# Ledger of designs, part 85: peptides against a protein of PDB entry 5VZU

Target 1, 271 residues: chain A of PDB entry 5VZU
Amino acid sequence: GRTLEDIFHEHMQELILMKFIYTSQYDNCLTYRRIYLPPSRPDDLIKPGLFKGTYGSHGLEIVMLSFHGRRARGTKITGDPNIPAGQQTVEIDLRHRIQLPDLENQRNFNELSRIVLEVRERVRQEQQEGGHEAGEGRGRQGPRESQPSPAQPRAEAPSKGPDGTPGEDGGEPGDAVAAAEQPAQCGQGQPFVLPVGVSSRNEDYPRTCRMCFYGTGLIAGHGFTSPERTPGVFILFDEDRFGFVWLELKSFSLYSRVQATFRNADAPSPQ

## One batch from the design tools (peptide; made by RFdiffusion4, then SolubleMPNN)

Design b2_p16_3_s4 (from b2_p16_3, 5 letters changed)
Fold by OpenDDE base, seed 3:
Structure b2_p16_3_s4 (fold): chain B 271 residues (1-271), chain A 16 residues (1-16)
Amino acid sequence: as target 1 above (271 residues)
Amino acid sequence: SDLTISEAELTIHTMK
């Protein structure tokens, strides 16, 4: 029987061979695309830019993080045998925060899974409700070719007078107790640990996080076969580091900002 | 540094 070690060895050989095939296929047709860094906005969660991740046995991954209102996007700059360059590896919904439990309960994968799946269900419901409103709005523009019946001139009936007494109905403005947005305690990170059974390539990840959000990750077979979106958690550690927990894969990817300064990487001003 | 293939990668690879 194949040992687990034999399976790992064969899989490593296949990945090395695939990497060689991909690199050798470029010998005849290299398409260079200029990448522009997205401009930073004051409302961006962190500065957008290039991040370096360790993505599985594929080695080094470079992802562009960008912000699009209440969504963040990770776009692959480096392709791999599964997912080509230019694909959206992660999509983050900044409307849906994930509240991590205490450090003891963070070790429980089932607790994290419950929290993420509850948020996934809310996102699904919001998408269904928004789809119904868009559907009902299109049904009413039936072309009523109502023929123009000729406008008979209706006579000016006279202006009766203005004596509406001001009823002082002092409707007390019901104090809509603005649910005090608990001041985002923007400073104190929460203690962070990966759940038991979540694989990390490196145990050297930040043990404190600022905030978490619901997101989805793109997965595919070799050659971009059967691409699908899986649920996950975007974890913001600091200005230069974020993680993604792939819930179904029970894996964690750490991304660190590329500190290299790129000259002339700014998008041309829209003329 | 042993290139440890994660069980997640094995799972993606075996989903052929």
Scores: peptide ipSAE 0.025, ipTM 0.676, DockQ to the pose 0.042
Fold by OpenDDE base, seed 5:
Structure b2_p16_3_s4 (fold): chain B 271 residues (1-271), chain A 16 residues (1-16)
Amino acid sequence: as target 1 above (271 residues)
Amino acid sequence: SDLTISEAELTIHTMK
């Protein structure tokens, strides 16, 4: 039978071959597109820009991080055999913070999975509710046909009855003190460790994170076949580092800011 | 560093 090692070796050979095919195609016909850095906004979680990551066996990848209101996006600048350049490798919902458990419980993949899947379900519910409100609002502008018709008048009448007394039972509404979600102190990092069974290529990931958010990652077969969005966790470590946990894949990708200065990389001002 | 393939990578690439 094929060993796991045989399957891994065959897969590595396929990836190397695909990479060779792609690179060889590029050597024959290079189309250069200028990439502009997104402008920084005051409300951006961190400065947008280029990040370098290691994504599995694909090696070094470049991702553009950008902010779009309550969403962040990682766009592939480098493609791989599965996902071409220009695709949104990660989409982050900045409305849905992930609260990591204590360091001991962070080692439990099932606990992280539970937390992420609960948030995923909330996101789905919000999308369904927002879809219904957008649907119902369009239906009611039926044309008010101005039917004209005229008529008349009358009249009667009266009857009175009776008196039933107001029972006062003043049941005090128990103030369910909605536990005010204490604004989790944006300043102090929490201890961070990957769950057991989450693959990381580099064990030298930051052991402290600032905050985490729900997100989705793009996965696909070779040649961008059957592309789908899988749930994950965006982990902000600092101004220059973030990670993404691919929940279903049990993998972690670390991204570090490209510190290179790019001349004239600023987006043209919208004229 | 030897590029080790993870089970995750196999999963991504076996999605046909």
Scores: peptide ipSAE 0.026, ipTM 0.679, DockQ to the pose 0.060
Fold by OpenDDE base, seed 1:
Structure b2_p16_3_s4 (fold): chain B 271 residues (1-271), chain A 16 residues (1-16)
Amino acid sequence: as target 1 above (271 residues)
Amino acid sequence: SDLTISEAELTIHTMK
C-alpha cells in the first residue's frame, strides 16, 4: 500500500512538475494586474502591506495584509499550485481575540483546539442571529392611503405637586476588597510556543507574541479544486511579523514584512 | 491524527 511518506513524495514531485510546466510553457498568455499598497489607517493593528511567507516546497509566497474595520485579510500576491493569486489565504476576525494559555498548556494541541473551536462556535451563532434580523424587515409595505386629517392645536399647562420626606438610614459600607484587576499592560507580549505536533518549516519563530485572533485559512487541492476555509489562529508577534496556525492541518506559517520600498505603489486617491 | 490523503491534497503547502 502507499505509505503516507510515498504520498507526500508523490505530491512533492507533482508540485515540482507543475512548477516546471508553468515555467516552461512559453505560449502561456500572461495576465498582469497592477497591485497597489493598501492605505494605512490609525486604528490598523499594524501597518498594512506586503509580507513574505515561506511554505515548505512552494518556496517564497507574498501576501498582502490589509485591514477592513474589525477584519484583517491576507490576499495572495503570488499563486501556488493549490491557490491562485488574488485569493484570500487568511481572514482574521479582530472581534474574536484568542487568549493563549500559559506556556505549559500552549504545548497541548488539544487545549488550543478547544479554545479555537469554542470561538468558531460563537462566530457561527453571531452569524445566524444577524441573518434573522435582516429577513423580517422587508414585508409590510402595505399601501397606507394618505388620509389628510387636520392639524388641531391645543395647549395646556400647569401643575406643581409636592414635598415628600427625607428618611435617613445609614447602613455601613462593607469593605469590598476590590480585587485589583491588574490592568492588562497593553505592551507586554506573552511567551509563545507552538503546540506539540504543529509542524513549522522553521523553528526560528518569535517566542513572544502580542495577541492572537480567530481566523480562517483557505485550503484547496491542485488547480484550486474543492476550496474550503479551515479554522486557525492569527498570531501577532510584532509590527513586522505575524503567524497563522492552521488548526486542522497542524501547521504554522510565519509571515515577515517585505522591507523593500516601492515607488508609485500607493493607490491613486479616489477622485 | 495523521492527515488523510485528502487533507494532504487540500493543503496550501506540502510539509517536508
Scores: peptide ipSAE 0.027, ipTM 0.663, DockQ to the pose 0.034
Fold by OpenDDE base, seed 2:
Structure b2_p16_3_s4 (fold): chain B 271 residues (1-271), chain A 16 residues (1-16)
Amino acid sequence: as target 1 above (271 residues)
Amino acid sequence: SDLTISEAELTIHTMK
């Protein structure tokens, strides 16, 4: 039988060949697109910009991270044989924070899977409800000419009497100390470990994360065939590092900020 | 250094 190593070598040869075919075919019609860095906003989770990461067997990828209100996006700057440049490799919902369990339970892939799938279901429900509100809101603007209903005279209901019995019973206000939900301390990193069976190309990933969010990743076959969105977890480690756990693929991608300064890379001011 | 490509990395790419 073919070993996993044989299959890997054959697959790597196929990827190299595909990359060579694509580059050689595009030599005749390279479309150069100028990339602009997104402007930083005060409410951005981290500074937007270019990140380098390892994406599956394709090796080094460049992704632009940008913020769009309560969504973040990773846009491919480098294409691969499956997903062309300019595609949104990850879409992050900053409304749906993932709370990681303790380190012992973080090793359990089924626990992470449960947490992510529960959030996916909530996101699906919110999309269905928001679709109904947008649909119903357009239907009700029929001009209800509010015909002025004539003022029926309010009949004076009679003054029932004064019986004033003063029953004193001083029931002690049980101090229901509302356990003030300690505002989830946005600043303290939590210990982080990948679940057992999640592949990482680099075992030297950060062992502390700042926060996690629900997201989806784009996957496709060779030549961008059958593109689909798969559930995952965006992991913010620090200002310069984030990860993405591809849940169904049991894979982890680590992204690190490109520290290179680009001249004239700022987006033109919106006129 | 065993480049253990996980079955998962193979699966992402072997969706032929």
Scores: peptide ipSAE 0.024, ipTM 0.667, DockQ to the pose 0.053

Design b2_p16_4_s1 (from b2_p16_4, 8 letters changed)
Fold by OpenDDE base, seed 1:
Structure b2_p16_4_s1 (fold): chain B 271 residues (1-271), chain A 16 residues (1-16)
Amino acid sequence: as target 1 above (271 residues)
Amino acid sequence: SLRDEKLEELRRLFNE
């Protein structure tokens, strides 16, 4: 039988060959772009920067994590045969937290799937409603022609219409049991486990997470054919680690911060 | 589907 090492070597050889074919098709005319680290903002969920994917036999998968208001974005720095460099591999909606169930129910893939699909539907509804408000707002600034309509003083009269009786309908105050939002204990990470049937390359993932968010991941065929967004869960483990659960793919990608210090990697100040 | 192909690719990548 092939060893895992043999399979890994064959796959790496194929990826190297694909990379060589792709680079050769450009007649050695390659455009190089300098990568700048995104500026850190006080409201950023974690420090933005470079993260290494630990999930791939593709070798070194590098993603830039950046924050854009209520969205986070993972941008591929390394391309692969399916998704070229510069593509947004993950988009995270920081408005839509995913509340993980207890540790026993976290093992149930169908429960995670239900939670994610419910959030996906809310995101779709909000997009439809926000699309309507943006459409109606543009129509009403017709030029108010300043027609100087004149002063007429019409005075008319005081009619006293009658004494309608106060019906005392004593509607019982329905006790709106304010479901006491248990204050999410902001300080202690929750226990984390992958659902059964979610593939992870390494079982060495953090068993505690800080918070989760709804997100979408980019998937495509070889040569970036028919790219689509698939629903998933962004999992923040700590300042230096996050994961993405690809719900439909039943896969988990772990990302760890690149600890290397880069000289002159800051974006030039806009002149 | 591309999803199935990518799923199979990912399954290879994760199970290897």
Scores: peptide ipSAE 0.031, ipTM 0.682, DockQ to the pose 0.366
Fold by OpenDDE base, seed 4:
Formats: C-alpha cells, sequence, structure tokens
Structure b2_p16_4_s1 (fold): chain B 271 residues (1-271), chain A 16 residues (1-16)
C-alpha cells in the first residue's frame, strides 16, 4: 500500500507542479505587492507579524497575524490552490474566550464541539442584534419637516401649596458588588492536548496554552470556489506560537513566528 | 459539500 509519506509526497508534487504550471503560464500577469509588518500596539495580545504555518496540505505557508481592536486576523501571505494570497485564513474574536476543560475532558472532541458551537450561536445573535441597531439608527434621520407648531396658549400653572414633610427614608445603598474584573492574570499556561480524532501533521505541538478564543477559518475548493467560514479555536501557546483547531475538518494547524528581522518592513508612518 | 471535499483531502493527507 502507499504510505502516508508516499501520499503526502505525491500530493506535494502535484501542488508543486500546479504552482509551476500556474507561474510559468501566467508569469506576466503576476502582481507584486509590498508587504508591511503591522505596527505593534500596547493592547495587542502578542506582537503582530509573520508566522510560518506547518500544516500538511500545502507545505510551507506564511500568514501575517494582525490585531484589529477586539479581532485578530491571519492573512495569507502565501496562497495555495484553494485560498489565494491576501485572503483572511483565520478570523479570531477576542471577545469570545474559549475556556478549555481539564486535560482529560480536552481529549473529548464532543466537549470541545459543544463549547465552540455555544460560542458560535452567541456570536450569531450579537451580529443579528448589532445589525438591527445599525438599521434603526439610520431610519430616524428622516427629514423632520419643521411643521410650524402652532403657538398653543400658555396655560397658567396653578400655585399648589407647601407642606410636603421630608420623609427620612434612609434607603440603605445596596452594595452593588462591583464584580471585580479579575485582572487578566497573565495566567499560568494550562495543560493542552488535541481532542481524539483531530488530525495533526505531527505530535510536536506545545502541551501548554495561555488562552483560547473563538475563531473562524476560511475554506474553499480549488480556484477559491464556494468560499465559506468554518468554526474553530484559536489557541495562543506563547509569544511566538499559536494554533487553530478546525472543528468541522477535525484538523489542527500550528503557526510559529518567523524569527527573521526584516529591514524596512515597517509600514510608512501615515503622513 | 466543500467541507466533505476538504475533509477528504485532509484524510488523504493525514490518515492514508
Amino acid sequence: as target 1 above (271 residues)
Amino acid sequence: SLRDEKLEELRRLFNE
């Protein structure tokens, strides 16, 4: 039988051949864009930058991680046969933290699936509600035709009298227990394991994670056909590593920071 | 579905 290595090698050869055919036929149609590293902000979860994806399907992929308020984004720097360069391979909702269970329950795919799908439903509800508020806010700027309000006569307010005794009702101020925003403790990393049945290229992934967030990954057919967003989990391991669990695909992608220093890679200051 | 095609692609890459 073919080994996994043989199949992976054949598939890599096919992808290389497709890339070679595409580049050789369309070399004159290639558009080059300068890539700038996103500026770091104090509130960024980690330093933004280039990350190397080590997932099996397309070999080496480069993704740029950037932060956009309460969202993070992985943008493909390298395209593949399914998802072209410049597409958002992952979108992370930093409002929706995923709490992983203990290490034993992390092996249960159905438990992770439940947690992710509950968050997905909340995100869907918030999007529907926010869409209604944005719709109603625009509708009220109908031109109020300034119909001249007819001068209705000043009815004389009668002079009602004095005697309201001050009732001393000393309503105790109910201690609104300010739910202490537990400072985002740079929490000790929790033990991490992939659920049973989640495919990874190798077992060499970090066994501790700092935090997880709800996210969506982009999937498409060859030639970017029928692109859709699939639910997943963004896993922050450390300053230089993150993962994405593709829930529906039952797969894991590991990303590691490109440690190379680039000269003149900073975005030009907005003049 | 596109998901099934991708899942099959991933199965080929990880389980064959």
Scores: peptide ipSAE 0.026, ipTM 0.646, DockQ to the pose 0.316
Fold by OpenDDE base, seed 2:
Structure b2_p16_4_s1 (fold): chain B 271 residues (1-271), chain A 16 residues (1-16)
Amino acid sequence: as target 1 above (271 residues)
Amino acid sequence: SLRDEKLEELRRLFNE
């Protein structure tokens, strides 16, 4: 039988051949751009920078992680046959934390799917409400003097009175046990496992995560045909590792920090 | 759909 190694080599040969064909077809159109590392900010969830990851069929990806207030962004540094370099492979909404259940319920893909789809619906509602507030701000045409339409006298409907008795039932004040919002312990990792039926190239992923957020991932056909965003989960493992669960694809991508130091890679200070 | 094609491509690569 073919070994997993043989299949991996054949697939890598096909991918490198495809990359060579695409590169050669566009050889006369190659544009080189300098990439700068984003500056680190105190409020960044982790240090921004280059991460290497595995994306299902595409093999090794290089992604730039950057922070933009309440959003994080993964930008492709390496293009592939589906998605060119410079595209936003993942967009993370840092306002919408995903609460993972216990380990037993984390194995249930339908439970994760429910949680993510409920968050997606909230994000959609907030976008509609915020779109209405931005729309109504332009619509204040000056007060048309509404002429006072004459007050027609609404008829006095009669006062029927009767004496309902004062039943005293002294219902004890049920102590509303204020469910103490357990302070979201932002620092303690929780046990982590992939749902059953989520494919990972490597079973060697971190079994503890710090926090999760709602996000969307970019998918497209070959040649960047019919690009769309699909729902997913960004999983922060530690300072140097994050994952993305592609919900609809039932796949997991693990990203690890590139430890290489680059000279003169810092963004020029905004003057 | 494009999703089904990508899912099938992913499934091929994980089942091979």
Scores: peptide ipSAE 0.026, ipTM 0.654, DockQ to the pose 0.320
Fold by OpenDDE base, seed 5:
Structure b2_p16_4_s1 (fold): chain B 271 residues (1-271), chain A 16 residues (1-16)
Amino acid sequence: as target 1 above (271 residues)
Amino acid sequence: SLRDEKLEELRRLFNE
């Protein structure tokens, strides 16, 4: 039988050949630009920067992780046959934390799927509500053409009577148990395992994670055909490692910080 | 669908 290594090598040879074809066909159109590291902010979940990842089908990827308020973004530095460089491979909603169950229930893909899909529905509802508030504000500037409506007459509505019984019913204030937002204890990581049936090319993933968030990953056909966002889980392991679970693809990508110090890679200060 | 094609590609790459 072919080993996973043989299949990986065959697929990598195909991807290398495709890369060679694309680079050779577009050699005169290839523009190399300098990449600058995103500026770090105090409120960033981890230091922004370059990460090397194992993508399920395409092998090794380089992504830039950056923070944008309550959102994080992974931007492809390496293109592949499906998704070109500069595309956002992952978009993370830092408002929507995923609570992983205990280690036993983490093996259940259906449990993870339920949790993620419930968060996806909340995100969709919030987007619909926020879209409605933005829509209602523009409509009211219709010009008040003051057409003089004619004075049609006072019909006398009748005087129905008084009866005033004060029903006392003292409805007990139901204690809305404010679900105490457990402060995001940045402290002790929880045990982590991939669900059964989630494929990973890297079996050596961290077995402890700090926190997880809802996110979306970009998928596309060859030549960036029919690009769509699929639901997933961003997993922060530590300062230098994160993962992404592609829920619909049942795959896991591990990303590790590029430890290379690039001289002068900082964004030029805005003059 | 694009998802099914990618899922089949992933299945091929991880389960063959």
Scores: peptide ipSAE 0.027, ipTM 0.658, DockQ to the pose 0.315

Design b2_p16_4_s2 (from b2_p16_4, 6 letters changed)
Fold by OpenDDE base, seed 4:
Structure b2_p16_4_s2 (fold): chain B 271 residues (1-271), chain A 16 residues (1-16)
Amino acid sequence: as target 1 above (271 residues)
Amino acid sequence: SKREEILAELTKLYNS
């Protein structure tokens, strides 16, 4: 039978052939764009920058991680046959933290699936509600021509009197048990394991994670056909490593910071 | 579906 290595080699050969065909069809005309590192902000979850990963058989991937308020974004620096360079491979909602269960229940894919899909429905509801507020806000700025309604004389309604009986209704203060926001113990990572049936290229991923967030990944057919967003989990391991669990694809992508220092890679200050 | 095709490709790639 074909070994894992044989199928990987065949698929790598197909990807190389596709890359060769695409490069040759454009008479080796390649467009290069300068990439600037995003500025770091104090509120950024980790330092933004370049991360190296491997996705499927596409080999080496470079992704730019950047922060945009309550969203994080992974932008492809390297394209692949499915997703071209410059596309947002992952979009992370930093409002929607995923709480992973204990290590035993983390092996259950259906439990992770339940948690992620419940968050997805909340995100959809918030988008529908926010879409209605944006729609109603535009409708009310019709210039009400304030037709000067003639000043009908305000009849002096008579000052009825003072009877001040102080009803002592001692409404018991209902103990609003303020659900103590457990201080996000930012410090202690939890044990982490991939669910059974989630494929990784290797088992050499961090076994402890700091926090997880709901996100979506971009998937498409070859040539960027029928692009769609699929639900997933962004796993922050540390300052230099994150992962993405592609829920529907049952796959995991690991990304590690590019440790190289780049000269003149900072975005020019907006003049 | 295209998703199933991509899943089948990815599954071939990871189960290879």
Scores: peptide ipSAE 0.018, ipTM 0.599, DockQ to the pose 0.365; fails the geometry check
Fold by OpenDDE base, seed 5:
Structure b2_p16_4_s2 (fold): chain B 271 residues (1-271), chain A 16 residues (1-16)
Amino acid sequence: as target 1 above (271 residues)
Amino acid sequence: SKREEILAELTKLYNS
């Protein structure tokens, strides 16, 4: 069996090759950007920071996990031939929790696909409704006082009679089932397994997860061609580990916290 | 695979 070291060595070779492609294609023009760790907030699902991932064919990735209200983001620190550094590799909607079924049903990719696609449709509907409210608020440009064009006396067409029978349409108040915002209670850990046909570079993933959320991942062709968002599942395992299931790609990425303490990596206090 | 595609592009770059 491939040792973890063999996998790391292959990943290092792939990274060296990728770096060689990038350095050769970009005439050795390396732009260095200082990375700051995002500030932690009390409402953050886990401590934000650097995570080391295994991403499909790209080997070792470093992502920054950050929280933005009810959204989380994974930002690429390492670029790859498809997606450059600084792109948002994953966007997580913390409003849309995914409940995984039992272990037997978790092995069914079609069941996971159904659950994710139903949540995707809800997210799409919410975006359309919120877009309409923002659109209607701008339309009240006040009536331009159209100058009174002289009232030509149009003839009195006869008053047809008033037989307004008041239909008492007793509109039952449709109980808007307030979708109970189940607070993000730290759910008890549940058994976790990847669906059959989802590829993982490492079969050594946590077999228990804390909670799951709907998210989207960024995919692109080489050179960042035709970038698109694909649906997926963010899986929180613990404080230091999360995964992402790329639904359409049938792949799983595992991310583990970088335990290294960086000196002077704190974001400068806003002056 | 994307790996084979990358390897094929690299093999072209190294053999050129």
Scores: peptide ipSAE 0.014, ipTM 0.458, DockQ to the pose 0.064
Fold by OpenDDE base, seed 1:
Structure b2_p16_4_s2 (fold): chain B 271 residues (1-271), chain A 16 residues (1-16)
Amino acid sequence: as target 1 above (271 residues)
Amino acid sequence: SKREEILAELTKLYNS
């Protein structure tokens, strides 16, 4: 029987062969596109920029993380045989926070699946409702004949003045002990573990996370065939690290900030 | 479906 090692070698050979075929037979025209770093905004969840990650079997991936109001985007800087450079590998909905269960229940893949699929259904409902409001407004502009309605006069309505002095009644200050809503400590990381059966190429991932959001990841066959978006979880670990759980693929990608400083990489000011 | 094919291929790669 084929060993797991044989299957891995065959697949790596196929990836190398595909890369060779694409570079040698179909397009001698290497298209270069200038990359600009997105400007940071005060309301950005973390500083935008370049992150290095592990995407599937393809090894090192470089993505650009950027913020667009209530959405975050991971854009591929490096292409692979499935998904070319410039594609949006992940799309994060910052409106739909995912609350992870306790550490014991985080090991249960079915529990994570339930939580993510419930959020996915809410997102679909909101998209359907928002589509109906945009449709009804375009209808009946019948030709309203512009009858010239006459200039009715400015009536000077009068200056009424009067006095009334209402009284002092000294109602006792009931000490409503305002239960100090403990400020939700936005900053305490919760314990984090991958569910059983979620594959990670690196077991050395952060064991605490700040927050999680619903998102979708792009998947495709070789040569960008049948591209689709699958549900997942964006996991913010810290200012320099995030992860994505690919729910349907049962896989985890870890992304770490590229610490290199680039000269003249800032986007030109919008003129 | 082509999704099932991609998922089966990716599942083979991740379980390998």
Scores: peptide ipSAE 0.020, ipTM 0.635, DockQ to the pose 0.399
Fold by OpenDDE base, seed 2:
Structure b2_p16_4_s2 (fold): chain B 271 residues (1-271), chain A 16 residues (1-16)
Amino acid sequence: as target 1 above (271 residues)
Amino acid sequence: SKREEILAELTKLYNS
């Protein structure tokens, strides 16, 4: 039987071979591109910038987090054998907040899966409706030829009848205690745990999260073959840490802010 | 499917 050690050796050999093939292929075609840090905006969920993450066995990844109105984006700064540098590894929909259940129900992967798939269906419906509104807005400029409305005859509906029974019953107005929607305290972190069966590289992740959002992650085969978007959960822990749960992969990636200051890395002001 | 193959390979890469 393959030992865990054999699997690790084969996987390490494949990773080294892939790294060597990619490095050797790129040696003839290394295009260096300057990376600019996005400017911070007051409406940004957190300060944009560079984050270091762990993506399974791929090791250390660098992503740039940026904000685009009601969307956030993670862009790969480091490529891997599956996803090249410059690709959008995650897209976050800041319109679709995910409420995590209580800590006991957070362990249930099927509950998280249900919540995410319900939000995915809403996002799909909104995209279809928004596509229809953009389509219908062009079609209705046809000249309304005012066809004269033919006078439909006033059919006399008949007058029936009488009966009067008076039944009393004075049902007490049950005080509908309006369950005061406790204002979702936007500032208090909630207890956080990964669902059972979600793989994390380590158990050293924040046990409290600020908020969660629906998102999609990019997956592909080796050499960027058959790229697809898979549903997931963006988890904001704090100003310097976020996570992504890859629902279909049953994996978790933790990202931490790169504290290094870069000179002259700011985007040129749009003139 | 090719998707299932990619997911199986990625799942191996994540669980190794």
Scores: peptide ipSAE 0.022, ipTM 0.662, DockQ to the pose 0.593

